# Designs tried in a protein design run: peptides against a protein of PDB entry 8OXM. Part 353

Target 1, 371 residues: chain A of PDB entry 8OXM
Amino acid sequence: FKAEFRLAGGVNLPKIIDCVGSDGKERRQLVKGRDDLRQDAVMQQVFQMCNTLLQRNTETRKRKLTICTYKVVPLSQRSGVLEWCTGTVPIGEFLVNNEDGAHKRYRPNDFSAFQCQKKMMEVQKKSFEEKYEVFMDVCQNFQPVFRYFCMEKFLDPAIWFEKRLAYTRSVATSSIVGYILGLGDRHVQNILINEQSAELVHIDLGVAFEQGKILPTPETVPFRLTRDIVDGMGITGVEGVFRRCCEKTMEVMRNSQETLLTIVEVLLYDPLFDWTMNPLKALYLQQRPEDETELHPTLNADDQECKRNLSDIDQSFNKVAERVLMRLQEKLKGVEEGTVLSVGGQVNLLIQQAIDPKNLSRLFPGWKAWV

## One batch from the design tools (peptide; made by RFdiffusion4, then SolubleMPNN)

Design b2_p30_5_s1 (from b2_p30_5, 19 letters changed)
Fold by OpenDDE base, seed 2:
Structure b2_p30_5_s1 (fold): chain B 371 residues (1-371), chain A 30 residues (1-30)
Amino acid sequence: as target 1 above (371 residues)
Amino acid sequence: KEEEREKERLEKLAAKRAKGMQQAFEEELK
């Protein structure tokens, strides 16, 4: 290991270290603290399986529909080495960095990221109506700028168009597969963008199987399709390429129902995969300023070996696992709200849910739904 | 030494899991 480390942006300030392998090759590694890298490693394997399904289908293969994956080496329950994708940046770092963020550069007269956060925190405990009104005011005074990512990185018009298409395909594939797996916690620091490929890399995969819906502030969107995410697609937004790529991804997922159910069943009953939401994890993800005093810094994840009194917790666990499998089966059948939808109908419903300002206004302020 | 042993244990568990999932996935795709 080199003695020098760089901080990557983000809440957990992950350390970028250069490691010399036994082969004499230097490899850049991301060392994350406090993340359950075991969950990330599992979800990366599921993404690789989804990628195999997408590569076998002619329509998804022709469209190059893939989820970007990375190597995860868990070092402990709380630490590990991620293969750092050289030339990736958190979308939040590009968009809302206080010094040089794209919103400040392109929209200097808009609200600051801090002002937006403050306004949404002030209404966090208020009615859904008050949250919606303040969210609409924030959105009016914080206009999307993510179109400039591809424009800054890709000066050649033909390359720019190709990279914008790669971005749109990456958003579509990750959105649909993320929905099927019930992936949550899709805040702007948990989504990286590759500065060379324009593809997204999803990190911190600990909120899966719709466990985001049981957070103190429930998740109200199926995936991140916020105004900046849409702005990066260019003038067509969610129409055309994005919608078609979502539909083609959903077709492959629905046609792979048996395989996906079997894979998820094995994962749900794997004793090494703690996918269940626990109170400490919920507090960590949605920590309120008022709750800072009760989080003893020594909350060892080793105390999450709170001896689940095997009998009653096994019954509660099994009932949650069964509900997850049933809901996954419904999604793969196109059952939404008790109605069987076509692929186009299901994808349309998910897009409408993800872009609805009423759903976005209800999210935890730390999710930054206005970005 | 103890951290290296625990790392090696976790790497072996992760590799065994990865292989089991890959095998199950390959069996369903035949």
Scores: peptide ipSAE 0.026, ipTM 0.469, DockQ to the pose 0.019
Fold by OpenDDE base, seed 4:
Structure b2_p30_5_s1 (fold): chain B 371 residues (1-371), chain A 30 residues (1-30)
Amino acid sequence: as target 1 above (371 residues)
Amino acid sequence: KEEEREKERLEKLAAKRAKGMQQAFEEELK
């Protein structure tokens, strides 16, 4: 380990540590000290299983449909080492980082990222109608720019086209796999883009199995398909390559129902895998920027075992686990809103839900649904 | 046959994870 560390941006202040391996290669490691990296490790393993399913199917294999994975070495419940995704940048950093963000560079006359956030925070406790109106105003004055990522990174037109295709495939695969696993919407800092492959890497997998729906501000989208995410696909948007890759991924997931149910069942009843939403985790995920000032929790690590008062909590846990399994089974059968849909119908519904400004306007403003 | 072998492999992997996860939980509870 080098004695020097860098702080990565983001809420958790992850430390980037340069490690020299026994092979003499420098490897960057991200040390997260506040996240349950066991959840990330487990989810990475589920992604590897999904990738194995996708590689077996000829249609998904031909399309190179994979969810990008990273190595997670959990060190404790609260600490671990992530293999830093070298040559990746958070999409939020590229899009909305200070004055150097792509929105400011390409759309200097649009609202600032701060103005957008302020407007949406002001209506956070308002009606859905007021949220929608303000979200539409924000969207009108904050136009997508993520198309410029591939244009900046890939100057050769043939390479640019191939990388935009790789991006679109990565979004499709991660969206459908993420929906099946109930990852929900993803904060813009928790989606990394590889500057060489244009593929997405999802980090901080602390929300799974639709636990985002029980947040103080419930998730209203099946996955992140915001305007910038769509803009990165180019002129076709969600149509053509994205839709077809979603359908082919969903076909593999639905055809792997028994395998996926067995995997998820084991994970849900795994006592180490704290997938459940707790009030502290919910507060952490949906903290207001204004509330950051007073909570210096002297979290004295009193390792007071939250002795789950075993009896009453266990029955509630089992009921939640059963509900998650039932909902997973419904998804894998194509049951949406009590109706059995075809793969194309299900994928269409999910895309429509994910891009609906009414759903996006209801999301937690901290997750920047206008980006 | 190959699909069944791979189902069995994934189930064995799931079971091995469940067991490893259970052991690490029991170790964190000591």
Scores: peptide ipSAE 0.008, ipTM 0.345, DockQ to the pose 0.020; fails the geometry check
Fold by OpenDDE base, seed 1:
Structure b2_p30_5_s1 (fold): chain B 371 residues (1-371), chain A 30 residues (1-30)
Amino acid sequence: as target 1 above (371 residues)
Amino acid sequence: KEEEREKERLEKLAAKRAKGMQQAFEEELK
């Protein structure tokens, strides 16, 4: 282990540690807290199962639809090492890094990422109409630039085109699987892009099973499909390759209903997998910069086994688990808002919901829906 | 030493979970 660590940008400030393996190779390791690693490990297993389903289907296999997975190695009760995906960068770091972010480089006359965040934070408690107006002003003065990622990394036009397709396929697969698993919106620091493959790696899988909808500022999108995410697909945007890859992924998920329900049921009732949203986790996920008072998490949660009547907690937990399973079953049947949709209809609805500026304007400003 | 024991415990738990999920998945695929 090198003594130097970098803080990865993002909400959880994970520690990046450079490690020399026994093979003499330097490997970056991401060190996260206990609970995040367990959640990430479980979700990686679910992603592996989804990848197996996607590989069995001829249409998804032909399109190379996969979710990038990483090894999670628990190191201790309170720490673990993610094998950091070597050659990945957070999309947020590429886009909105303060010094050399793509927005600053390509759009120097646009609003800064900080100005955008400030404007959206100022209206956080305002009406939806006022949020929408300010979001539209922000969007007008903060134009997408993520197309330049592939242009910078892949100078050969044929390679560039192939990598842009790989990116688009990766976004589609992760969006649909993320919707099925209820991952919701993904903070830009929790989406890594591989600089060689242009594929996305989703980290920090602590919000699952639509628990983002019960946050103080509820999630309003099924997955992250913001303007920069779309811009990375190039001129076709969400049309053509992205839509078709979403449809084919959704088709596999819907046709695997029984398997997915069984897997998720096992996860929901796993006593070692705390997927439930609690007030502290909710506060942490939507902490305001102004509330960066020294909440040192003295997670000296002493084992006050508050003998909360196990019965009431178990009943509440079981009701939440049942609701999650019912909603998962609805999704896998194509039931949206009480209507049964075709795969194409369901995917279209999800895309429209994800790109709707009204939905994006209602997201927690800390999650940077304008990026 | 205690951290290593706890690491080994967590690795065993994670491996047991992974194996259980994989088995359940493989059984559903038969």
Scores: peptide ipSAE 0.026, ipTM 0.450, DockQ to the pose 0.019
Fold by OpenDDE base, seed 5:
Structure b2_p30_5_s1 (fold): chain B 371 residues (1-371), chain A 30 residues (1-30)
Amino acid sequence: as target 1 above (371 residues)
Amino acid sequence: KEEEREKERLEKLAAKRAKGMQQAFEEELK
């Protein structure tokens, strides 16, 4: 172990430790000290299975559609070592770092990240109409800049294109697989980008099976497809490669229904895998101390309402597990809102839901839907 | 003022690259 550690940005301040293996190779390791890394380890195994399914299909293999995985070694229920992909950065650190984030560098006359967050926190308890109006004002005065990531890292035009394509494919694959698994809490610190491959690495996989929808502020989008995420794809945005890669990923997932149901059933009944949302976890996710320390909000009033919506979870564990399996089966059949959709119809609905400013304006402010 | 002109130049170069690459991309998708 080198004596130097770096803090990765984000809520849990994960420590990056450089380790020299017995093979003489330096490996970066992320040490997360507060979260149950068992959830991440289990979800990484599911991603490896999804990658195997994607690699078996000729169309997804030709497109190199994969979810980036990392090795999780859980040391305890509260500590583990993540093999950190050397040369990854949180998208939030690149975009909205307080010192010299890309928004500040490229758009110095736009609202600061702090001003955007403050405006959205001020309307957090307001009507959906007021949230939408303020979100639109924030979006108008906070223009996307994530296109500059690939432009800064890849000076050669041909390399720049290949990397932008790799990014777009990575967003598509992770978005569709994330939707099938019901991944939540996709805030800008839980998504890393590889500075060499331009591929995304999703971390903190503790909100799964649509448990983000039962949070005090429910998640209203199927995956993160915010303006900066789209800006990173370049001029075509969600059209062309992104849409086609989503459709081909969804086709493989739907054609693998029995395999995916069997895998998820084993996970839902694993006594070591606590996937259920509990009140303390919900509080931790939506009352982050970082949001409090920057804005000094008065603590007093919010504790009582959050407790009431979580008390209806008194449904037997088995009924919740059955509902998760039923909803997974619906997704894999293309059943959305009681209607059976084609792969293209389902992917189109999911894209429209993910980019809808009405859905984005309703998210918890800590999710940073304007980024 | 010079930084703004250089940003505007880089944005114009980016937009020109983006157009040429959109064409190449539409060709790879055929």
Scores: peptide ipSAE 0.011, ipTM 0.297, DockQ to the pose 0.011

Design b2_p30_5_s2 (from b2_p30_5, 17 letters changed)
Fold by OpenDDE base, seed 3:
Structure b2_p30_5_s2 (fold): chain B 371 residues (1-371), chain A 30 residues (1-30)
Amino acid sequence: as target 1 above (371 residues)
Amino acid sequence: EEEEKLKENLKKLAERRKKEMEEAFKKELE
């Protein structure tokens, strides 16, 4: 183990540990808490099932549409290491690292990542109009650079083109499957890019089933499709390959409705899979830098468990689970805002929602919607 | 058929996990 660890970001600030194997290979390992590992492991199984569905369909198979999965290796009953695919980096580390981030390298006269964060934090409690104005100012002075990822990593033009396509397909597949599963907390540290494949690896899968919408600052986008994410696709942006891959992924998901509903039903009623948003998790996800000082672990809260009668908890849980299943069924039928949409109409709505600067400006500043 | 087999495998996985936690909880109470 190297003595140095990096924080991956996310809820329990998972430690990225660089481990040198007995084979002399460096392997990045993510050390998370027990509960996060279970959530991640469950969602990885769902992604594997989605990949199986995508491989069965000729159109998605031809496009090589897959969600990158990682192995969850439990090291102990209380700690596990996610064996990261060797050669992944958080997109946030590439884009907005304080020392050598791509924004600083390619756009040295733009606002710093810190200035952007500060400006958005200053308006965090302000109106949506004020947030939108400041977000637009930040976006004007913080231009996307993620196109340079593939250009730096893939010098051969034919390889570069193939890798940019692989990236675009990975964004499309993960965006649509992530939307179907209601995956939240898609901040720049929870999305990795593979430096060899240009495919995305989504981590920290603890905000699922649209539980991001019940955060103190609700999530307003179906997936991360920010300006840098789009810039990585190259000149076509969200059009062409991305849109078509989203549509083909959505077609497979909608045609697999019964399978997906059954998978999610089993997960919602799995007593080991805590998918529900709790106030502590919500506070942690949207913790302000100012609040870091007071969470001394000395909450010997005599949690007088308000003995909410076990019956009322069970009934509330079942109602939430039923609502999640109903919303999943709606998504798989193409029901958006009470209207049945075609696959193309649904995908178009989701893309528009994800790129809307009004939606992006309303996100928690820690999500970094300007990146 | 393959969907039913997937359903059945998921159900078996959930039941196995439930048992493993009940056993782990018993060991933490001893």
Scores: peptide ipSAE 0.014, ipTM 0.359, DockQ to the pose 0.021
Fold by OpenDDE base, seed 5:
Formats: sequence, C-alpha cells, structure tokens
Structure b2_p30_5_s2 (fold): chain B 371 residues (1-371), chain A 30 residues (1-30)
Amino acid sequence: as target 1 above (371 residues)
Amino acid sequence: EEEEKLKENLKKLAERRKKEMEEAFKKELE
C-alpha cells in the first residue's frame, strides 16, 4: 500500500488507496468507511452471473452487452475495499460540478445546478401538480449536455461513434438488469462513467429488490433514464440501439427465470445479507448533507412520516421475501400491472415510465431527476 | 463556421480538462 490516500467526493469521503498487487500491478482501491459493502459485494456477484448469462446468448454476446463489475473485499460489517476502476468519474461530477461542470461550460445562461435543486426542494412537500410544474420549468431552463462527454474524450469521429455505442449498450444492459433486481438509489453520484470505455459503473447497491419504493419519498422510475442519460446516446436517444439492447437483455433475463429466481432466493434468505429497508437507512438516503444547508427545523415531521411508512411494514421477514420473489417472477414473466407483456411491450413500458416527467417530478430532490 | 467554432471550443475544453485532471492527479501524487 502507498502511504498516501485521496478523498473521493461525496458524503462519506471514501479514501482512494493505491496498492501494488503480488503481480507487481498498481491497483487503485476505494475504501468506504461506515458503509456496508457486503450488499455491494453480493450484488457484484449477481451482476457477474448476469454477465455469464449474457455471454452465453449469441445476440447479447455479439452486442458485447455486459454490466461493469468491480471487486469488493468486505473488511468488516462497515468497511471494505472497492477495487476502483482507474479513469472513472461520477456522472454528477462531470455534469454538475459547481465550478467546471458541463452544464455551466456549455449552457452558461441556464439555471445553475444549485438553483435547480433549490426550486425542487421548495416544492418537495407540495402537490404532485406543483412538483410537475416546477420540474418542467427547471427542465426548460436546464438543457442536457451529456453528449459532450464523448465529444470531449474522443476526438476521432470513428472512435467517438464506437464509444457512444458502448455507452448506449452499457446504459441498456444496466437499466434492464437493474430493473429485474429492483436496484434503486440511482442518483448521479452512484453512477460512474469510464473515461476510456464510455461504459457505466454502478456503485452503492444497497437499495435492491424494489426497496426504493418503501422510502419516505418512494422511487417512481424503474431505472435512471433522465435527459442527460438520453443525451449521451446521441440523436436517436432511446430509439434504435438502446431499445434493441434493452429487448435483447430482457429476453436473456426472461429465458433465465429459474436460474435468477434460485439465485435471488438464496440471497434473500442469507442471514448475512441485509437487503431490507430500515428507518435509519431510509433517513440516511433521503437526508443528504447537500440538502441540509436549507433544512428549516421541520426535521420533526419527516421523522414521524418515515417511522409510519416503515411501521406499516410489520410484515414478517418471510412475507417480505416471498413478495420480492413473487414480484421478480412477475417481471421475468413480463407481468406488469396484472397484464402479460411481450419483451418489446415490457421494455417499451419501462422506457415510458423512466422518461415520464410526472414520475421524475415525484422523486426525492437529491436524486436530481432534471440531470 | 459555427460547427468549426464549436469543434475548436470543444477541443480547448477537452485539453483544459485533461490538463486539470492530470494536474489534480499529479498534485495528489506529490
């Protein structure tokens, strides 16, 4: 280990440590303090299994559909080492860094990231109609710029096109697998982009099996498909390559139903894998220090609503686990809202749900749905 | 003309950000 460590951005100030392996290779390690990396480790194993399924299918293999994985070594219940992919950046850091973010550089006359967040926080306790109106105003005055990521990094037009295709495939694969596993908390700091491959790396995998729907502000989208995420795909947006890659990924997942159910069942009943949402975790996820700077002292009301929504989950652990397995089976059968959909119909519904400004406007402001 | 000016501004922004990242990486290695 080198004696020097770097602080990565974010609330928990993860330490980046450079280490030399027994093979003489330098590897960058992210040490998360106080976070339970066991959930990340388990979900990385599930992603590796999903990648194995995707590599077995000729159509997904030809398209190189994979989820980027990293090694997680849990050191304790509250500490672990993440093998950090060198040359990754949080999409939030690229887009909405306060000084040099892409929005400020390319759209200097748009609202600042801070102004957008403030406007959405002011309406957080308002009606869905008021949230929608303010979200539409924010979106009108905060135009997407993520297309410029690939344009900045890849000056050769042929390389640029290949990397934009790699990005689009990575978004599609991670979106569908993330939906099947019910992966939540997909805010702009929990999604990294590789500056060399243009592939996404999903981190902080603690909200799984649709547990984001039982947060005080429930998650209303199946995955992150916000305007900047779509802008990174280029002129075709969600059409063509993205849609086809989602459909081919969903086809492999649905054809692997027995394997995926067996894997998830083993994980749900593992006493070492705490996937359930608890009040403290819910509070931690939706009381971010970035949001604390304007918190008026009405902290007492939100603590009572958090406790109520979580106290109505006086369901035995077994009933919650059974419900998760039933919902996973429904997804893998294409059952949405009591209707059986084709792969194309299911993927279309998920895309429409993810891009719907009514769903996006209802998300917790710290999710930054306008980005 | 606007497309060339956009391309030149993109190139300057990419070079600046590459330098800032390389300098940030150097300063944290020193």
Scores: peptide ipSAE 0.007, ipTM 0.297, DockQ to the pose 0.014
Fold by OpenDDE base, seed 4:
Structure b2_p30_5_s2 (fold): chain B 371 residues (1-371), chain A 30 residues (1-30)
Amino acid sequence: as target 1 above (371 residues)
Amino acid sequence: EEEEKLKENLKKLAERRKKEMEEAFKKELE
């Protein structure tokens, strides 16, 4: 290990450390000190299984539809080593970095990322109508710029076009797989983009199986398809390549129902895989800047005292696991809002839900649904 | 064949873990 470390962006301030392997190769490692990397490791295995399903299907294989995976070596419940995705940047860092973010560079007269966040935080406890109005004002004065990522990184027009397609395919695959696994909305710091491939890498998989719906501010979108995410696809937006790749991914998922149910059932009943939402995790995920003051560092792992009566937890656990499996079965059957939809109908509904400014306005402001 | 065997093994593992959770729950109620 080199003695030098860099802080990666993000709530968890992960440390990037350069390691020389026994093969003499330098490898960048991400050390997360606060995340349950076991959850990330398990979800990476699920993504690998989904990738295997996608590679077996001719239509998804021809499109090279994959969810990007990274190696996770969990060291403890709260620590581990991630194979750092070398040559990746958080989309949030590219878009809304305070110094040189793409919004500031390309839209200097728009609201600052801070102004947008402040406006949305002010209405966080307000009605859905007030949230919607303020969200629309924010959106009007904070125009998307993520198209410039590929334009900055890929100067050759043919390469640029292929990379924009790779991005669009990556968003489609991750969106549908993420919906099936109930990853919900993803914080902009938890989505990395590969600067060479333009593919997305999802990190910090602490919310799965629709547990985002039981957060203090529940998720209202099936996946992150915000204006900047769409802008990165270029002029076609959610149409054409994105929609077709979503449909082809959904076809594979629905046709793999038994496999996916079996995998998820094994995971839900894994005592080593804590997928459940707890109040502390919920507070951590939706912490307000105002509440930062009192989190004393003394959350030692050894305070077993949150032995809330395990009995009430376990009846709740089995019922939650059964509900997750039931909802997964519905998704894989195309049951949405009590109606059986075709793949195209289901994908259309999910896209409409994900881009609806009414749904986006209801999201936790800390997740920056305007980005 | 290997895939079906993997599915069957995963299903058996799920059923076992489900039982282990049900038994753990029973023991906490006793």
Scores: peptide ipSAE 0.014, ipTM 0.377, DockQ to the pose 0.019
Fold by OpenDDE base, seed 1:
Structure b2_p30_5_s2 (fold): chain B 371 residues (1-371), chain A 30 residues (1-30)
Amino acid sequence: as target 1 above (371 residues)
Amino acid sequence: EEEEKLKENLKKLAERRKKEMEEAFKKELE
């Protein structure tokens, strides 16, 4: 281990450690110090299984539909080594880095990322109408720039076009699989983009099985499909390649219903896989500036009191697990709001929900739905 | 065949874990 660590950008200050392997090769490792890397490890296994399903289908295989996976070595519930995705950058760092973010470079007269966040935080406790109006004002004065990622990284026009397609396919696959697994909205720092492949890598998979809907500010989108995510697809946006890749991914998922239900059932009843939303995790994910003052008490709260409520927790757990399985079965049948939809109808509904500024305006401001 | 074997192994694992949870729950109630 080199004694030098770099802080990766992001709220959780993950430490990038350069490790020399026994083979003499330097490997960058991300050390997350507070996140349950077991969740990431389990979700990577699910992604590998989804990739296996996608590779078996000729239509998804021809389109190279895959979820990028990374190696997770959980060391404990609170520590582990992620193989850092070498040659990746958080999309949030590329877009809204304070010094050299793409929004600042390409749109210097737009609102700063800080101004946008401030405006949306000021209306956080306000009506949905007021949130929508302020969100629309923010969006007018903060125009998408993620198209420039591929333009900066890929100077050859033919390579640029192929990489933009790879990006679009990666977003589509991740969005549909993320919806099936109930990953919901993904924080902009928890989506990495590979600078060589233009494929996305999803990290920090601690919110799964629609547990984002039970957060203090419930998620209102099935996946992250914000304006910058769409802008990275280029002029076609969500139409054409993205939609077709979503449909083909959803076809494979729906046709694999029994396999996916069995996989998720095994995971939900894994005593080592804490997928449930607890109040502390909810507070951590949606911490308000007002809540920072109270969270200073030492997390030395004895492990003993958590044991006593286990019986009510277990009946509640089994009921939550059953509800998750029922909802997963509905998704895999194309049941949305009590109606059975075709693959095209279901994908269309999900896209419309994900891009609706009324849904985006209601998201937690910390997740930056305007980016 | 390999997929059916994987499904069957996963189903057996799910049933085992479900039983282990039910047995753990019974032991905490005793």
Scores: peptide ipSAE 0.012, ipTM 0.364, DockQ to the pose 0.018

